# Ledger of designs, part 273: peptides against a protein of PDB entry 3S8F

Target 1, 157 residues: chain A of PDB entry 3S8F
Amino acid sequence: VLTLFVAVPSLMTAFTVAASLEFAGRLRGGRGLFGWIRALPWDNPAFVAPVLGLLGFIPGGAGGIVNASFTLDYVVHNTAWVPGHFHLQVASLVTLTAMGSLYWLLPNLTGKPISDAQRRLGLAVVWLWFLGMMIMAVGLHWAGLLNVPRRAYIAQV
Target 2, 166 residues: chain B of PDB entry 3S8F
Amino acid sequence: DEHKAHKAILAYEKGWLAFSLAMLFVFIALIAYTLATHTAGVIPAGKLERVDPTTVRQEGPWADPAQAVVQTGPNQYTVYVLAFAFGYQPNPIEVPQGAEIVFKITSPDVIHGFHVEGTNINVEVLPGEVSTVRYTFKRPGEYRIICNQYCGLGHQNMFGTIVVKE

## One batch from the design tools (peptide; made by RFdiffusion4, then SolubleMPNN)

Design b2_p26_3_s4 (from b2_p26_3, 17 letters changed)
Fold by OpenDDE base, seed 5:
Structure b2_p26_3_s4 (fold): chain B 157 residues (1-157), chain C 166 residues (1-166), chain A 26 residues (1-26)
Amino acid sequence: as target 1 above (157 residues)
Amino acid sequence: as target 2 above (166 residues)
Amino acid sequence: SVLAFMAGLRATILREFLTTYALLLN
């Protein structure tokens, strides 16, 4: 189906980024199938934020394919599923990327590195944001599967 | 050193690209499987029908709400429904239990939603087009119609009712 | 500018509200 063509470059980009992360992790001493993940700089909110965004984007991307399916869309269209999908894509990936960008940009603009306390606070912020977003997204997707309508303040379920 | 790193990156990229392509085919296969199994909740698309939204209120099968429910056969009905800003016509829609109901839904103004709670009926209603949905109510009672497509300031209050009689 | 954008956004929202209310009253 031609409609799925848009998914191809997105997947390519996502997995290219994953490849870069794997390479970086291995350069940092990570070994094995998953050891490179642990070697990544998880102490840097500028890194953690966009990576968490990407992680949220994975189920969101899968959901995008579902939404693009003319058969599966009958189940989820105009239900809470759709806002769930959008919040994964926008409120997780885009927002966390923006947050990460700020953690990189502000120190560079001021010429001053962030303090250790600020770094730890930043990590807490992005992790809590991610956690909250995942809870919300799972809830919305679940509600959507239960036929909770989009753009309505009431539901029978 | 940069050149070596570049070559290494390319090798990893090739592997991950192959993985991405494989995943793409998996997703397509899953869609195909869904199509083949005809999962619950799928509403087959009906024949495309068009109407003039500027005259649909004045003439035709949608013009008189008292004539909106038409018996087309034994235990078969067609219901001509208007979704408008901000409600549904007729309201309530009264149909018998166990009958096959064909809803013919259109709009005289803007795009609306037609979501019937407790059912898999969930369609968008476009001015100038007729949405066709077939459903059989097995349980008597009241079913709420919800507009799930933003249609203006009164959108949140746009509700209808289907009354299924024993 | 961002400020100009926000001003434009507010104006657009206001326009949409007024238009909708006008339609509701007709």
Scores: peptide ipSAE 0.007, ipTM 0.702, DockQ to the pose 0.015
Fold by OpenDDE base, seed 3:
Structure b2_p26_3_s4 (fold): chain B 157 residues (1-157), chain C 166 residues (1-166), chain A 26 residues (1-26)
Amino acid sequence: as target 1 above (157 residues)
Amino acid sequence: as target 2 above (166 residues)
Amino acid sequence: SVLAFMAGLRATILREFLTTYALLLN
């Protein structure tokens, strides 16, 4: 029971972030149910990267609840499911946030804005990273459900 | 305007808090349901049993691989398995088809995994503790045991075999 | 719109959880 209570502040934080994004989008002129999303600065890799990380973190968070449940963990423990979860949490959210932070930090530290070419390259990098991570994560979770063990080079399937 | 925004945010936070609490109860209920209805699919863990890892190879039921398989009933066996760096003993483990097998697994050295392919047997093996899993093999054949917990340089080659005889 | 989003998200989370739960338990 106490372990599951940890999900409460996590969910609150996640939805607060989502609410913040909506407000930001609306402040930028977005209207309607989804118009605020389009109004967000999708041309800035410093913004896109952490947002994509957040998107990956959502299913990862759900997986966290699964992993914390002793009965459900029995099914997924030490299978490819666990690496799938970790890649969403660390290799997606944390890594993309770090990437985004660099796109903001380096220009500010050097006093030189990034070129348009660098910006476009940055966008390509973070989107490709996200795509690859999602493909891998889905595969790992699927494999985990098929009882593919982690930390092994062979499997029954 | 700022005050309105603040109130709205607070309302959303309260809403999400309530939702989170509701979901918590749902999760607990689902766990309870699982325990009530799916216990047959879960390998029942026995009582926490401890053993001295420094002497387990020298004395006791794990000391002699030739005596590792013990018949405890007409169609019931207990198998005392050691997971060590880097293998399992006995190897192979020979058991009859259709018999209820109680595996008692421990380690003399480091933490290992005991993952039996084609089954739901998947446990970690800790030195000083005895892992107990119960399983009945319905199909004859060979089942590979895989170590799915990193245990050292030879981890990737640590395999065992369970042979189920007709 | 925020309330609608939250309602939709709540429903989605619940659905995904139940689906995953069902899959994990066969």
Scores: peptide ipSAE 0.000, ipTM 0.716, DockQ to the pose 0.416
Fold by OpenDDE base, seed 4:
Structure b2_p26_3_s4 (fold): chain B 157 residues (1-157), chain C 166 residues (1-166), chain A 26 residues (1-26)
Amino acid sequence: as target 1 above (157 residues)
Amino acid sequence: as target 2 above (166 residues)
Amino acid sequence: SVLAFMAGLRATILREFLTTYALLLN
């Protein structure tokens, strides 16, 4: 129960970030219920990368609640579910945030802005990374629910 | 400007907080669904049972693999299993079909896993602690035990077998 | 030294390998 309580501040943080994004989108001219999303700077890999990381973090966070549940953890513990969770949290959020940070940091350190070609390449990289991570994560979670063991090269399935 | 931004964000947070409450119900529903579809019900936490890993091989119910399967009732058995680097004992574990089996699992060395394929038996085995799992095998045959906790260079080859007899 | 570290590491790996191999053969 106490472990599950950790979900509360995490959710608060998540929705605060979402609120910040909505504010930013509306400042950029977005209107309506969802128009602010389209108004966000999706042409900037430094923005897109961490946002995609956050999107991956949502199901990962939900999975965290599952993993922290005594009864549900019995089902998923030491199955492929666990590495699926990790790849969403570490290999998606953390990695994409790092990637996004580099897209901001390197131009500032070198004093040279990224070219349009580099920008487009960056966008391709982060989107492909996100897509690959989502496919893998879904697969791992699914396999975990099918009782595929973690840290084993064989499975009944 | 910072104050204005903060106030604006706060306004949006009100909406997102409402959304968050809705999501809480969604999560509860998902948990309920998962429990209903993937579990047989609430699994109660058992009493922590301790054992000395340094003597478990020499004395006590785990010492003799030939005496590891103990009938405790007309259709009830207790099986004392050791997970060690790198295998299980007894191996195979022979139990009758339809009997209620209580596995008492411990380790004399390092942490291991005890994952029985085709079942919901999946526990970590810690030296000094006894893991207790209750299960009834409804189908005869062989069930493979897999170590799903890294335990050394031989981890990948650490397997056991449960033979369920008709 | 780096050399000593590497030698120790290799020796440890070899020891663990041989031990594991022996266990697997039994």
Scores: peptide ipSAE 0.000, ipTM 0.715, DockQ to the pose 0.012
Fold by OpenDDE base, seed 1:
Structure b2_p26_3_s4 (fold): chain B 157 residues (1-157), chain C 166 residues (1-166), chain A 26 residues (1-26)
Amino acid sequence: as target 1 above (157 residues)
Amino acid sequence: as target 2 above (166 residues)
Amino acid sequence: SVLAFMAGLRATILREFLTTYALLLN
């Protein structure tokens, strides 16, 4: 039961991140309820990647609460649900954050800015990665709910 | 401007915190509800049964597969199952349709899975511990047991069968 | 505004949890 208390700091963290994004967007000239989102630097893969990771992390976090509940875990444990959760948390957030960090770090370390072509390619990479991860995650969660076993090549469904 | 921002941030944080706390209680309530409605096949950790994995094959109710299915009452059975590298015993497990079956599953060697296809039976089997699952098979036929916990080179081929007889 | 965003976010999170829970109980 106390394990669910993890939701408190997690949600607080989410707030902080969201607030930071809003401030950044408004600083960049965004106005209105959602105008600040548009004002964010969506042309920069170093920004887009971790933000997409954060978006994937939200449903993953929700799933984490499920996995941490012993009664609900009985349903999903060792099913395809678990890999689905992992891919949202690690393969989405962590991986995309790493990708984004690289897009920032390398130009700074080398002193050479990325070309426009490289920038566009980077954007394509992170968006495609995100899309693929979302598709896979949804599929894995769905399969898990259908009781497809983890670590098995065979299933009834 | 700074003061206004500070006040706004505080309000937002309080709201967010309140929501977090509220959600905590919601989750607790949901868990409680699940426990109240879905505990038929789940044994609480406080009732954990333990066995010696080094002797479980030689002594006790798991020692003889021919005696693994024990009738405990009218239309009630206990089945003592061993999950081992790489299979299950008894195999097949034969039980009657409509009977309440209590599976008591343990392992003599490493951790295995016990996932009965077509059912919600899905437990890990740890050496030294007994996993208990209660289930009633409503439909006759064969149900495949799948190991869903990696247990070695033969893991992918580790299967068993439950035969439900009319 | 941050308040509106948070409200939306909370609603989304809540919906997701409830939906997931419902699916698991089915």
Scores: peptide ipSAE 0.000, ipTM 0.720, DockQ to the pose 0.454

Design b2_p26_4_s1 (from b2_p26_4, 12 letters changed)
Fold by OpenDDE base, seed 4:
Structure b2_p26_4_s1 (fold): chain B 157 residues (1-157), chain C 166 residues (1-166), chain A 26 residues (1-26)
Amino acid sequence: as target 1 above (157 residues)
Amino acid sequence: as target 2 above (166 residues)
Amino acid sequence: SLAEAFNELVETLPAEGARLREALLA
């Protein structure tokens, strides 16, 4: 129970970021309950990458609650579920955030803007990464629920 | 205007914070429900027991694999299992079908896993601690034990067998 | 009991998964 209190600052942080996104979208002309989302700069891989990471972080965070529950953890612990969880957290959120950061940082450090071709390629990369990671994560979570063990080359299924 | 932007941000933050708190309460409610039904679907575990990993092979109930299966009552057994680098003892573990089995599992060396395929038995085995799992095998046959915690060079080959006899 | 039902479900899930896999690959 006490461990689950970690969810409080995590949720606060997550939704503070969401608030910042809403504000940014509304500043960019977005209106209504969801119109601000469309107004965000989806043409910039430096923006898209970390946002996709955040989207992956949502189910990962939910899984974190499961993993932190001693009763539910009994089911998923040391199964493929666990790799599924941290692939969402690390290989999705952290990695995509790093990718996005580089798309912003490198042009600023070099003083050279990225070309349109590089921008388009960047968008393709981050979207494909996200898609692949979601497929992998769903597969790993599914396998985990089927009691596929972690760190083993063999399984009953 | 920085002041206007600040106020706007605060307004949105308040809204999302409220949503965050709502979600928090949902999760707390789910946890509370889980705790209220904490025995549902979970194999009962005993209280934490401590053992000396340096002597567990020489003294005590884990010392002799031939004496590892102890009948404690009618159709009730305690099985003292060692998970070690790289295997299990006794191996195979022979138990009768339909009997209530209490596994007492510990390690003399490093952390191992004890994952029994076809069951929900899945525990970590720590040197100095005893993992307790209660289970009843309903179907006869062989059940493979898999180490699902990396324990060294032979980890991938660390398997055991539970033989459930009719 | 709920615990028994859940345990039975968990124990059968791998087999069901295997059957599904076989069906998808057939």
Scores: peptide ipSAE 0.017, ipTM 0.738, DockQ to the pose 0.187
Fold by OpenDDE base, seed 2:
Structure b2_p26_4_s1 (fold): chain B 157 residues (1-157), chain C 166 residues (1-166), chain A 26 residues (1-26)
Amino acid sequence: as target 1 above (157 residues)
Amino acid sequence: as target 2 above (166 residues)
Amino acid sequence: SLAEAFNELVETLPAEGARLREALLA
């Protein structure tokens, strides 16, 4: 019940953010249906990190609806699927948003801009983090669908 | 200029809002499709049944493991299972191949899991409640019961066995 | 090994728990 209640506002919020990104991209010279995406500041880890988090949140949010569905939850409950969902929501969205926030916040708080090397390193960190989380999440969801139990060191598969 | 900017933002917001609503309906449709096709092999749950976890070991159908398997009809059995820290009773659970088995599972202590490997049986067991699962074993052999809900120090080794006889 | 010792301990817990429960209810 709680998940379904939160799902609608969360979707609205996510798509509102997407609308803001589209507007920003178009202001930066992006044109067409998808050209605005390329125009976004992909060279800034403070931007890339939370956007990657949002991308991870898409399948995670869908999974949340699955977990809240009584019939579908029977399939995935207490399987590796559940940790997979958590890693998309917490370890991807929340964590990457926090990382992105730090890339913006620390330079502003200290008054010291990040160097180009630090910027590039930051980009590498957030992309690698995202990649790792996606691999883990896909693996956990897959294992869950194969009935690998949660909180168990052994499985038949 | 400010008015134009606000109108532009509103247009994008409306578009994305419409998309969000469309996606909501897609998700609902997917759930409905899954329910209709039953490809996931969902086992219907029984009615909510309550028991006293403090007396379940002393009286009632769970009190005697030797009488836990009850024949309720031709090729139909009810098995009264206790999930406890840290194991299951009866253990092993012996049932015939091809028989319709109704598992009535409860706990005298804390929340446990009841996950039968090789099957789609996977339920949580709450003290004070009876979990009901209906299943028919098609293949003879041994099926391992795994606890997939943390229940204490011995959780990782909390196993049971279902022996399906020909 | 340590793992074996731990497993042995854990495997005895159900019996010990049952005994303790009986003692507490006596």
Scores: peptide ipSAE 0.000, ipTM 0.700, DockQ to the pose 0.015
Fold by OpenDDE base, seed 1:
Structure b2_p26_4_s1 (fold): chain B 157 residues (1-157), chain C 166 residues (1-166), chain A 26 residues (1-26)
Amino acid sequence: as target 1 above (157 residues)
Amino acid sequence: as target 2 above (166 residues)
Amino acid sequence: SLAEAFNELVETLPAEGARLREALLA
């Protein structure tokens, strides 16, 4: 009955993180409603990766609410929808956060900063990963809505 | 300086918390709307029914595939289906077009899936429980049953057939 | 539309992948 209330602390956490990003952006000179976004350090893969993960987590979270609904879960359960959901949650957020953490941790542990070339390569990697994950996730959700079964190599459609 | 920073942080937090709460209500509203407008797409499930998976093959309505299809009324049937490693019985399941079919599905071994292509029938089948799904086939023909829950080495080959007769 | 774009992507990706593979192996 109160299953959907799990969304409350999750949303609070998510938007608190967003608040932190806004604050950071404004401290870096960002102004206006959206100017703070541009002021964030988008040249740092250690920053970009987890932020992209958070962006992927938004539709995933919405999908989580759907999956938690008894009636709606009847439609999507054990279809391609489910893999689409957890690829947003795990393969996007968790994985990208891990990537970002690595980009911060390794230079810090070794005492050697990454080169400009390595930085640029890192940015390319995390952006391409995010793009690929979004494409796959959209495809899986779409297939799920078309009643493509999970864990099956064959479907009517 | 620290006090000013704290006040600023609190202001941002208040704004984003308000947004968070608003989004929560939006999601709830969307779910409510979807449920209200798409109720016809939900197949009614029966009450929770238990069965002994260790004896379901030897006694009861699932024991004899030849007696699995039971007419319960005019244009109404109950079909007792077993999902097992690795197939379904009876196979094929023969039912008439336009009849109201109540599927009572259980498993003698492990958890399986019961996904009928071309329909919205999609349930998990648990040993010890009976899954009840009500459906009316409007089109004659063959409908493939797919296991969409991993159940072992032969999972990928676990298929059944429903034959709807005119 | 988004749907059309998605369908186009699905239809073209295998071919693009094959071309890339050939290019890498050449």
Scores: peptide ipSAE 0.017, ipTM 0.739, DockQ to the pose 0.032; fails the geometry check
Fold by OpenDDE base, seed 5:
Structure b2_p26_4_s1 (fold): chain B 157 residues (1-157), chain C 166 residues (1-166), chain A 26 residues (1-26)
Amino acid sequence: as target 1 above (157 residues)
Amino acid sequence: as target 2 above (166 residues)
Amino acid sequence: SLAEAFNELVETLPAEGARLREALLA
């Protein structure tokens, strides 16, 4: 119930951010329905990380609504589904946002931009992190739907 | 320049806000669809029933594991199960195939889980409350009970067995 | 390459750490 109360403002916030990104992309020369995405600064890990976090948060947020459902919770509660949800929300969005923040914060604190090599390494890190989180999250959600229990080392399947 | 940017941002925000609202309805629809197609996974909750966890081991239907399985009808049974640190009683739980089983589960100590493999039985067990689950075993054999809620140092080894007899 | 990026990062970390320290103390 409480989750549903915050679902609307959370979605509004998320899509407001998306609106800002669309605007930025269009200012950078992007055209069409999806051209603005291509125009975004995908070469900057400080940008890529939180965006990837947001992308992971989308299915996680949808899952949050599922988890908050009194009826649907019977299917997923205390199964591997739950940690799958958590890893999308915390280990993906929050963590990637934190990682991205570091790529912005440290250069500003030191007064020196990151090198090109550091930038490339940063991109590799955040993309690999995202990929790993998605693999794990999909696996956990799938396992949860197969009734694999949470907090247990053994399962029928 | 700033004014132009502000106006543009507002336009995009309005569009995306509309999209967000549409997505909310999509999610509601998906929930409805899931409920319609996966109702078999829903275990109806009974009325809230309470019990004194401090005396549940000494008196009442949970006190004697030998009396835990009660036939309530020609093909109906009630099983009074205790989840405790760290196990279940009775263990094993023996029930006949094809019978309607009503599990009444409670705890004398801390919160436990009651997850029966191969079934949709998956409930938390709270001290002072009775969890009620209704299920009919269609296949004979052994079904493992797993505690899926942290309950202490022995949590990982807390298992039970339901034996379904032909 | 990733190897080059790693090496460059390791090489620059001490200097960046020093700059960070100075910035925090300023």
Scores: peptide ipSAE 0.005, ipTM 0.700, DockQ to the pose 0.009

